# Designs tried in a protein design run: peptides against a protein of PDB entry 6TME. Part 5

Target 1, 324 residues: chain A of PDB entry 6TME
Amino acid sequence: NRLKRAYIALQAWKKAFYSDPFNTAANWVGPDVCSYKGVFCAPALDDPSVLVVAGIDLNHADIAGYLPPELGLLTDVALFHVNSNRFCGVIPKSLSKLTLMYEFDVSNNRFVGPFPTVALSWPSLKFLDIRYNDFEGKLPPEIFDKDLDAIFLNNNRFESTIPETIGKSTASVVTFAHNKFSGCIPKTIGQMKNLNEIVFIGNNLSGCLPNEIGSLNNVTVFDASSNGFVGSLPSTLSGLANVEQMDFSYNKFTGFVTDNICKLPKLSNFTFSYNFFNGEAQSCVPGSSQEKQFDDTSNCLQNRPNQKSAKECLPVVSRPVDCS
Target 2, 324 residues: chain A of PDB entry 6TME as posed
Amino acid sequence: NRLKRAYIALQAWKKAFYSDPFNTAANWVGPDVCSYKGVFCAPALDDPSVLVVAGIDLNHADIFGYLPPELGLLTDVALFHVNSNRFCGVIPKSLSKLTLMYEFDVSNNRFVGPFPTVALSWPSLKFLDIRYNDFEGKLPPEIFDKDLDAIFLNNNRFESTIPETIGKSTASVVTFAHNKFSGCIPKTIGQMKNLNEIVFIGNNLSGCLPNEIGSLNNVTVFDASSNGFVGSLPSTLSGLANVEQMDFSYNKFTGFVTDNICKLPKLSNFTFSYNFFNGEAQSCVPGSSQEKQFDDTSNCLQNRPNQKSAKECLPVVSRPVDCS

## One batch from the design tools (peptide; made by RFdiffusion4, then SolubleMPNN)

Design b1_p8_4_s1 (from b1_p8_4, 6 letters changed)
Fold by OpenDDE base, seed 2:
Parts: structure tokens; C-alpha cells; sequence
Structure b1_p8_4_s1 (fold): chain B 324 residues (1-324), chain A 8 residues (1-8)
């Protein structure tokens, strides 16, 4: 029966625990898996008379261990939340049998290896959180072909370029922060129809910002800080009618910060510090508004405090990158 | 385990 398979899986997992500081699995004894702490049963979707393991929640359990292949026997699991543990190793390929997977949160663990491609095999997946791990290598382009509501990738070891398939994403939230992503932001970004929040913080991204960012009319948070971006800010950023938080700090941007950006109707915070901007509109000046916060620190601005020296500015400002 | 998770 389905619960017997779940028992085998959960007992194999308990054996794969190296440390359980809160004794979370202390009651994981006997065949009644639905009484196990962090195990949730529900009527099966195909037969409401059959009880199945539908969810796992071991969030914040500080468990050290690994995910054994026997977890692939949990074929009825739709919710798998194991964040804030010390699980190590790789995500088992046997989890491909969990065809009902809807939410997968393995964030804040010690998982290693490439992107867990088993997540791509789940047809109904809506939520993917793999942040705060040691996942490495390329992001598979197929991740953005999935109808995900949220994609959390931050604080990993992902490298290479952001896939052009990003424009196919229906996610409201996407985080790339604190990885090793390189290259340009794809122009296809403007096709992200449901995007509210996107974060690129602390990567090796470069080139010009694509004009197509201005098509992201539902974005409330846009953070591209701590990268290698160059050129001027796209004039099309005036299209960000709902942006509240915008950060371009710690880049190599040049040119003039325009009035049409600083006057965005929902803009509450705009940080463009630590660049090479050589001018700003009066609406961009810190303290010019009571409703908006600006930071223009460490640019090449005239008559502003805390700017770069002429010696630092001249080599960059005199060689503007043309993004046209 | 990090107590803080970046939230946007």
C-alpha cells in the first residue's frame, strides 16, 4: 500500500540523519507515518478513501544528514519543505517519481552539485526555493519554461549566463543574487509578464542594461547592484510605473541620471551610488523629495558631496560605452 | 544554517 512505501522511505530517511538536535524524528517509529512529526497526510487525489503522505515540513529542524534515494517512494508528496537544515549531498533523481510536487523548498542547506534537474521533471511545480546552498554550474534554460510563481536561486555557486528563456517565465519573484552569473541580462527579460520582483545583486553580470527592462510595468523591486554593468541607464526605465525599490549601485554606469527615472510615480528608494554618473536631474538629488530616498554617493557628479576624484572619473567618463 | 534569508 501507499503508506507502507512511505514508511520505508521515512525510515530510510531517519537512518540518513547524522544529527537531529530537536529530536524531530524521535516519534518516527512504527507504521503510523501520519503521526510522524513534520509528516502530513491527506486523502489521495485518485481515491479519497485512501490516506497518503501529501506533505513534509521539516523547516528549521537543524537536521544534519542526506536525502536517500528511498524518498522516491513518497509518490503522493506535493509539498516538500525542508529549509534551514544541514542536509548535504545531492537531490536524489528518484524524486522524479513525486509527480504531484507543487512546492519544493530545500533552501538554507548544504546541497551541492549541479542544478537539481529532477525539479524540471515535476509537471505541477509552482514554487522552487533552492537558495542558500552550494549548487553550481549552469542554470538550465528549461527552468523558465516552467509555470513557476517563484524562483529562488540566490546564495549559490551558479555560473555562466542567464538563459534567454527568462522571458518565458511567469514567476512574480526571481532571485539571482550572490551567485557567479556572467554576461548580459537577456533582452527577453521584458517579456516577463507577471514579474514583480527581480534581484541580480552580487554577480559578475556585465554589458549594458537592455532597454526591454522598461517593459516590466508590474515590477516593484529591481535590484542590479554589485555587478559590472556599463553604459547609461535606459531611458525606457520611465516605463517602470510600479517600481518602488530600485538599486543600480556598485556598477560602472555612466551618463546622466534623468528626471523621468527619478520621477517614477511609485519610486520610494533609488540607489545609484558607486558608479561613474556625470550628471543627475534635480529630482534625483538626495533630499529633493520627502517621499523618495536617493543615494548618489561616489559618482562623478559636480557640486555633490562624496564623489570620486577627477583622476578616478576621467578615464571612465571620457570613454562612455555606447549601448545603442 | 543561516538565520537570515534574503527576501525581496
Amino acid sequence: as target 1 above (324 residues)
Amino acid sequence: VKEWKEKI
Scores: peptide ipSAE 0.039, ipTM 0.781, DockQ to the pose 0.040
Fold by OpenDDE base, seed 5:
Formats: structure tokens, sequence, C-alpha cells
Structure b1_p8_4_s1 (fold): chain B 324 residues (1-324), chain A 8 residues (1-8)
């Protein structure tokens, strides 16, 4: 009896609520789990005559509580959306029994512990949103072996290098922003076939940008701002034929910002402020184009406003990091 | 776009 198992799971979950400000679970009474607010039933894939719990949507419910292990009884759930709650603790390993999991959104909660490796057990997972939590430790390399469309990791406590397996990802969107990722961007990044948007904002990433970034022909958004990157911008960035938004601000980049970058055909915004660039092409100058917005603030540029002092620039500009 | 990626 699949609905009986669902009832046990949902009642255990209701018991795990510390606060339900909107009384979302007020109607979670009795065996008719398909009438429960935020619980969605559908015909089972294996037997269309059987009704099963196929989805949970508790988005924006502000529920405080935890996820009890009994949620593993929801074996027919393909959609699990609990965004913008106050759920705490860890993602139960018992969720490995949810073999139909397709979309998993636990974003904007208070989850802690390591990366929820139970997500790796779901063979059909396409959407993973764990952003705005307190997940910590290493990102498992296996996350990029999954056929995900979107991977949202931003605003957590992840502390590792970016796995070399990133190049295997088929995701259109990947966010690393506001973590503690360190090391270099892997050269394998250029192998990401479907990448449209990648965001590295506000990490501890360092080293030179890999030349292989220029292979990301479908990228519309590339944000590497607020890191520790050094050296010159790769000349291969001229290959970003579809990039619209590009941000390298708040790094330690040096060298010359070239026409080949600033003349990218789809480029609408290019921010390279708060670096140590010592030259830019005329096409990179803010106000040089009506179609493109540039920010060259706080570099080591001559005859430009709002630049760093010679005292700040000289020690860095005179010792450029060679990335060749 | 940044806001979309970082939006709750």
Amino acid sequence: as target 1 above (324 residues)
Amino acid sequence: VKEWKEKI
C-alpha cells in the first residue's frame, strides 16, 4: 500500500515540524494524503490505476523542522521542492529509496553537514538546488558525472577544489558562488558541452584562468569575480561568441585587456574593475559603445578615472604572473 | 543574470 507508506512518512514529517507559521500542514490529517496541502498525487508509472505521491511542494512555507528518515517511504516522489523554509539538520540517507527523483530543491534552508551524497544515488535527477544552506566540506566529483540540467551550489560552506570532472557536466547552469572553493579552475571546464551560465563569485579560487574557457561557445554568463585569479586574461576568451555578461572584477589580474575580448559579438556587460590591468584597448573603455557596458574602475590604467595609485600598482604590475 | 543565479 503505497499511500499508506506516504501517510506514515508525511505524519512523521509533520511531527518533525517545530513551526508552521502558515499552517501549511494543518490539513495533514487522515489517510487521504493526496488532499494534503503541498502534496501532489499522480498515477503510478508502473500501474496507472494506482495513485501515488509524486510531488512535494512546500516552497515558501517558512516551516521550521527537520527531514525525518521516514521520508524515505515516499518512494514515488519525483519532485521535491521545499525551498525557502527553515528546515535544519541533514538530508536523510533514506531518500536513496526515492529512485524517481527528478527535481530536488532544498534551497534557502538551514541544512548542514557534508554534501548530500544521497543526491548522487538518484539515477534520473535533472535539477539540483541546494543553494543558500550550510553544506560544508568537499564537493564530490561524482556530481558532474550526473546528467543534470542545473546545479546550484551557491551560498554554502563548500571547501575544496573544483573537481576535474566538471568537464563531464551537461548542465546549462552551474553556480559555485559564495563558497570556499579553492585552487584553479580545471582545464576540463572547456569540455562542458551545454554550459550557458557559470558563476564562481566570491570564492578562494586562484591561479591563472585556463585557456580552455575559450571553448565554452554557448556560455552567455561567465562570472569569476571576487576571487584570487592572477595573470592575464586568456587570449582564447575571444572564442566566447555568445557571452553577454562577463565579470572578472575583484581579482589580481594583470596585463592588457584586448580588443578581441571587448569586441565579442554578444557582449553586453564586461566588468574587469578592481584588478591590476595596466592597459586596455579603446573598445574596452567605458562609454566607447552604446551597446556595451564596461567597468574599468580601480585598475592600473593610465589616463582613466578612479584608478589605483602608482604605489599600489607598481609592485604588482612590475611582477606580472606568467600564465604561459 | 547574477541576481537570477543568486536569487532565492
Scores: peptide ipSAE 0.035, ipTM 0.767, DockQ to the pose 0.044
Fold by OpenDDE base, seed 3:
Structure b1_p8_4_s1 (fold): chain B 324 residues (1-324), chain A 8 residues (1-8)
Amino acid sequence: as target 1 above (324 residues)
Amino acid sequence: VKEWKEKI
């Protein structure tokens, strides 16, 4: 009986709660698991006469605990939302049995260990949110071979390079922000056909920006701030016909910020502050447009306010990195 | 099943 397996799983999970401040699991008593708070039942896909546990929603419950291996008995679950709790430990490998998993949100918890590779085993997964945890190590290249709509990785402890497989991603939103990613952005990034928003904020990324970024025609948000990027901005950024928000602040960029970038047709905010740019076009000057906001603060610009000293600029500007 | 989606 599927509901009997669900009962075993949910009772094991209740025992794995250390704290339930809102008494969310107070009614988790008896065999009627479909009456449990945050448990949602539906007819089974293979037998409409059978009721199964198809979803879990424990968002914002502030529950402290862990995910026990018995959760692998919830084989009919397609939606698993447990964000904004205090769950700790690792994602159980037993969740590989949840072959219907469609949306998996464990964000804003205390999960640790490597990337939860069990998520890669789910053939129908469309939404993956693991942000605001303590996941660490390498990002598996295979994550981008999944037909995901969104990939939220931000605010973790991920390290190493971004996989070159990123170009295979069909995701509209990808966040890498506030990790420990290093190396260059892969040139394959320009192959991301459905990308709308990509965020690299606050990593250890370095090298030149790949010219292939300019192929991201559907991007509305591109944020590469707070990294170690060098060289000039690619001239191909003029191809970002739909970009609205662009941030390159807090890097080591050099060279000239061109009209072709600052005149992008949908650009509303362009921040390139805290770099080593030695010139900008008139269209890039803050206050030059009523429709666009620019920030050129703390560069090596002449005749602009709030710039770096010549002593800070000269060692960097005199040794531009060639990105050709 | 009740639909719930986090804001993206």
Scores: peptide ipSAE 0.045, ipTM 0.811, DockQ to the pose 0.146
Fold by OpenDDE base, seed 4:
Structure b1_p8_4_s1 (fold): chain B 324 residues (1-324), chain A 8 residues (1-8)
Amino acid sequence: as target 1 above (324 residues)
Amino acid sequence: VKEWKEKI
């Protein structure tokens, strides 16, 4: 019986709770698992006469505990939402048995270890949220071979380079922010057909921005702030016809910020502060437009307020990185 | 899809 397996899994999970401050699992008693708080049942896809556990929602329950291997008995679960808890340990490999997994949200927990490779085993996964954890090591390239709509990786301990396979991603939103990613943004980024929002904030990324970013015509948010990027902004950024929010602040960019960037038709906010830009077009000047907000603070601009000293600028501006 | 802006 599928519900009997679910009962075993849920009772094992209740035993794995160290703290349940809202008494979320107080009613997790007896065989009627479909009455359990945060447990959702539906007719099975293979047999509509059979009721199965199709979803878990324990969001914001502040539960301390771990995920026991018995959760692999929840073979009918398509939705697993357990964000904003205090779950610790690793994601069990036994979850590979949850072949219907569609949305997996374990964000804002205390999970540790490498990337949960069990997520790669789910053929129908569309939503992956593992942000605000302590996941570490390399991002597996295979994550971008999956037909995901959203990939949230931010606020973890991921290291190494961003995989070249990123260009295969069909995701509309991808977050890398607040990790330890290093190296260049892959040139394959321009192949991300459905990308709307991408965030690289607060990594150790470096090198030149790839020209292929300009191929991301559906991007509305592009944030590369707080990295080690060098060189000039690619002229191909004029191709970002739908960009609304763009942030290049806190990098090592040099050169001239052009009209072609600042006149982007949907651009509402463009932050390029805390770089080494030595010129900007009049259209980039803060206050030049009522429809657009710009920040040019702490660059190497002439006749602008709040710029770096000549002593700070000269060593960098005199040694521009050629990105050609 | 979750609003990412609230958590970044």
Scores: peptide ipSAE 0.048, ipTM 0.816, DockQ to the pose 0.056; fails the geometry check

Design b1_p8_4_s2 (from b1_p8_4, 6 letters changed)
Fold by OpenDDE base, seed 3:
Structure b1_p8_4_s2 (fold): chain B 324 residues (1-324), chain A 8 residues (1-8)
Amino acid sequence: as target 1 above (324 residues)
Amino acid sequence: VEEWKKKI
């Protein structure tokens, strides 16, 4: 009986709670698991006469505990939302049995260990949110071979390079922010056909921006701030016909910020502060447009306020990195 | 289900 397996799983999970401040699991008593708070039942896909546990929603429950291996008995679960809790430990490998998993949100918890590779085993997964945890190590290249709509990785401890497989991603939103990613952005990034929002904020990324970024025609948000990027901005950024928010602040960029970038048709905010740019077009000057906001603060610009000293600029500006 | 577009 599927509900009997669900009962075993949910009772094991209740025993794995160290704290339940809102008494969310107070009604988790008896065999009627479909009455449990945060448990949602639906007709089984293979037999509409059978009721199964199809979803879990424990968002914002502030529950402290862990995910026990018995959760692998919830074989009919397609939606698993447990964000904004205090769950710790690792994602159980037993969740590989949840072959219907469609949305997996474990964000804003205390999960640790490597990337939860069990997520790669789910053939129907569309949404993956693991942000605001303590996941560490390398990002598996295979994550981008999945037909995901969104990939949230931000605010973790991921390290190493971004996989070149990123170009295979069909995701509209990808976040890398506030990790320990290093190396260059892969040139394959320009192959991300459905990308709308990509965020690299606050990593150890370096090198030149790839010219292929300019192929991201559907991007509305591109944030590469707080990294170690060098060289000039690619002239191909003029191809970002739909970009609204663009941030390159807090890097080591040099060269000239061109009209072709600052005149992008949908650009509403462009921040390029805290770099080593030595010139900008008039269209890039803050206050030059009523419809666009620019920030050129703390560069090597002449006749602009709040710039770096010549002593800070000269060592960097005199040794531009060639990105050709 | 909570909206996925939350603070980054």
Scores: peptide ipSAE 0.044, ipTM 0.808, DockQ to the pose 0.073
Fold by OpenDDE base, seed 2:
Structure b1_p8_4_s2 (fold): chain B 324 residues (1-324), chain A 8 residues (1-8)
Amino acid sequence: as target 1 above (324 residues)
Amino acid sequence: VEEWKKKI
């Protein structure tokens, strides 16, 4: 039966625990798996008379261990939340048998290896949280072909370029922060029709910002800070009618910060510090608004405090990157 | 399933 398979899986997992500081699995004894702490049963979707393991929640359990291949026997699991543990190793390929997987949260663990491609095998996946791990290598382009609502990739070891398929994503939130991503932001980004929050912080991204960012009319948070971006800010950023938080700090941007950006109707915070901007509109000046916060620190602005020296500015400002 | 959805 389905619960017997779940029992085998959960007992194999308990054996794969190296440390359980809160004794979370202490009651994981006997065949009644639905009484196990962090195990949730529900009527099966195909037969409401059959009880199945539908969810796992071991969030914040500080469990050290690994995910054994026997977890692939949990074929009825739709929710798998194991964040804030000390699980190590790789995500088992046997999890491909969990065809009902809807939410997968393995964030804040010690997982290693490439992107867990088993996540691509789940047809109904809506939530993917793999942040705060040691996942490495390329992001598979197929991740953005999935109808995900949220994609958390931040604080990993991902490298290479952001896939062009990003424009196909239906996600409201995508985080790339604190990885090793390189290259340009794809122009296809403007096709992300449901995007509310996107975070690129602390990568090796470069080139010009694509004009197509201005098509992201539902974005409330846009953070591209701590990268290698160059050129002027796209004039099309005036299209960000709902942006509240915008950060371009710690880049190599040049040119003029325009009035049409600083007057965005929902803009509450705009940080463009630590660049090479050589001018700003009066609406961009810190303290010019009571409703908006600006930071223009460490640019090449005239008559502003805390700017770069002429010696630092001249080599960059005199060689503007043309993004046209 | 819906009752257990993480608030995104």
Scores: peptide ipSAE 0.043, ipTM 0.787, DockQ to the pose 0.406
Fold by OpenDDE base, seed 4:
Structure b1_p8_4_s2 (fold): chain B 324 residues (1-324), chain A 8 residues (1-8)
Amino acid sequence: as target 1 above (324 residues)
Amino acid sequence: VEEWKKKI
């Protein structure tokens, strides 16, 4: 019986709770698992006469505990939302048995270890949120071979380079922010057909921005702030016809910020502060537009307020990185 | 899509 297996799994999970401040699992008693708070049943896809556990929602329950291997008995679960808890340990490999997994949100927890490779085993996964954990090591290249709509990786301990396979991603949103990613942004980024939002904030990324970013014509948010990027902004950024929010602040960019960038038709905010830009077009000047907000603070611009000293600028501006 | 910022 599928519900009997679900009962075993849910009772094992309740036993794995160290703290349940809101008494979320207080009613997790007896065989009627479909009455359990945060447990959702539906007719099975293979047999509509059979009721199965199709979803878990324990979001914002502040539960301390771990995920026991018995959760692999929840073979009918398509939705697994347990964000904003205090779950610790690793994601069980037994979850590979959840072949219907569609949305997996374990964000805002205390999970540790490498990337949860069990997520790669789910053929129908569309939403992956593992942000605000302590996941570490390399991002598996295979994550971008999956037909995901959203990939949230931010606020973890991921290291190494961003995989070249990123260009295969069909995701509309990808977050890398606040990790330890290093190296260049892959040139394959321009192949991300459905990308709307990409966030690189607060990594150790470096090198030149790839020209291929300009191929991301559907991007509305592009944030590369707080990295080690060098060189000039690619002229191909004029191709970002739908970009609304763009942030290049807190990098080592040099050169001239052009009209072609600042006149982007949907651009509402463009932050390029805390770089080494030595010129900007009049269209980039803060206050030049009522429809656009710019920040040029702490660059090497002439006749602008709040710029770096000549002593700070000259060593960098005199040795521009050629990105050609 | 949910906001990428901190939820809690």
Scores: peptide ipSAE 0.043, ipTM 0.804, DockQ to the pose 0.056
Fold by OpenDDE base, seed 5:
Structure b1_p8_4_s2 (fold): chain B 324 residues (1-324), chain A 8 residues (1-8)
Amino acid sequence: as target 1 above (324 residues)
Amino acid sequence: VEEWKKKI
């Protein structure tokens, strides 16, 4: 009896609530789990005559509590959306029994512990949103071996290098922002076939940007701001034929910002402020275009406003990092 | 994607 298992799971979950400000689970009474607020039933895939719990939507419920292991009884759930709650603790390993999991959104909660490796057990997972939590430790390389459409990791406590497996990802959107990722961006990044948006903001990434970034022909958003990147911008960035938003601000970049970058055909915003660039092409100058916005603030540019002092620039500009 | 697997 699949609905009986769902009832056990949902009642265990209700018991795990510390606070339900909107009384979302007030109607979670009795065996008719399909009437429960935020519980969605559908015909089972294996038997259309059987009704099963196929989805959970508790988004924006402000529920405080934890996820009990009994949630592993929800074996028919494909959609699990609990965004913007106050759930704490760890993601139960018992969720490995949810083999139909397709979309998993636990974003904007208080989850802790390592990356929820149970997500790796879901063969059909397409959407993974774990952003705005307190997940920590290493990102497992296997996350990028999954055929995901979106991977939201931002605003956590992840502390590792970016896995080389990133190049295997078929995701259109990947966010790393506001973690503790370190090391270089892997050269394999250029192999990301479907990438539209990638965000590295506010990590501890370093080294030179790999030339292979220029292979990301479908990228519309590339943000590498607020890191420790060094060297010149790769000349291969001229290959970003669809980039609209590009941000390299708040790094340690040096060298010359070229026409080939600033003349990218879809580029609408290019921020390269707060670096050590010592030259820019005329096409990169803020106000040079009506169609493009540039920010060259706080570099080592001559005859430009709001630049670093010669005292700040000279030690860095005179010792450029060679990325060749 | 199954019809009932559409994003909530």
Scores: peptide ipSAE 0.040, ipTM 0.783, DockQ to the pose 0.482

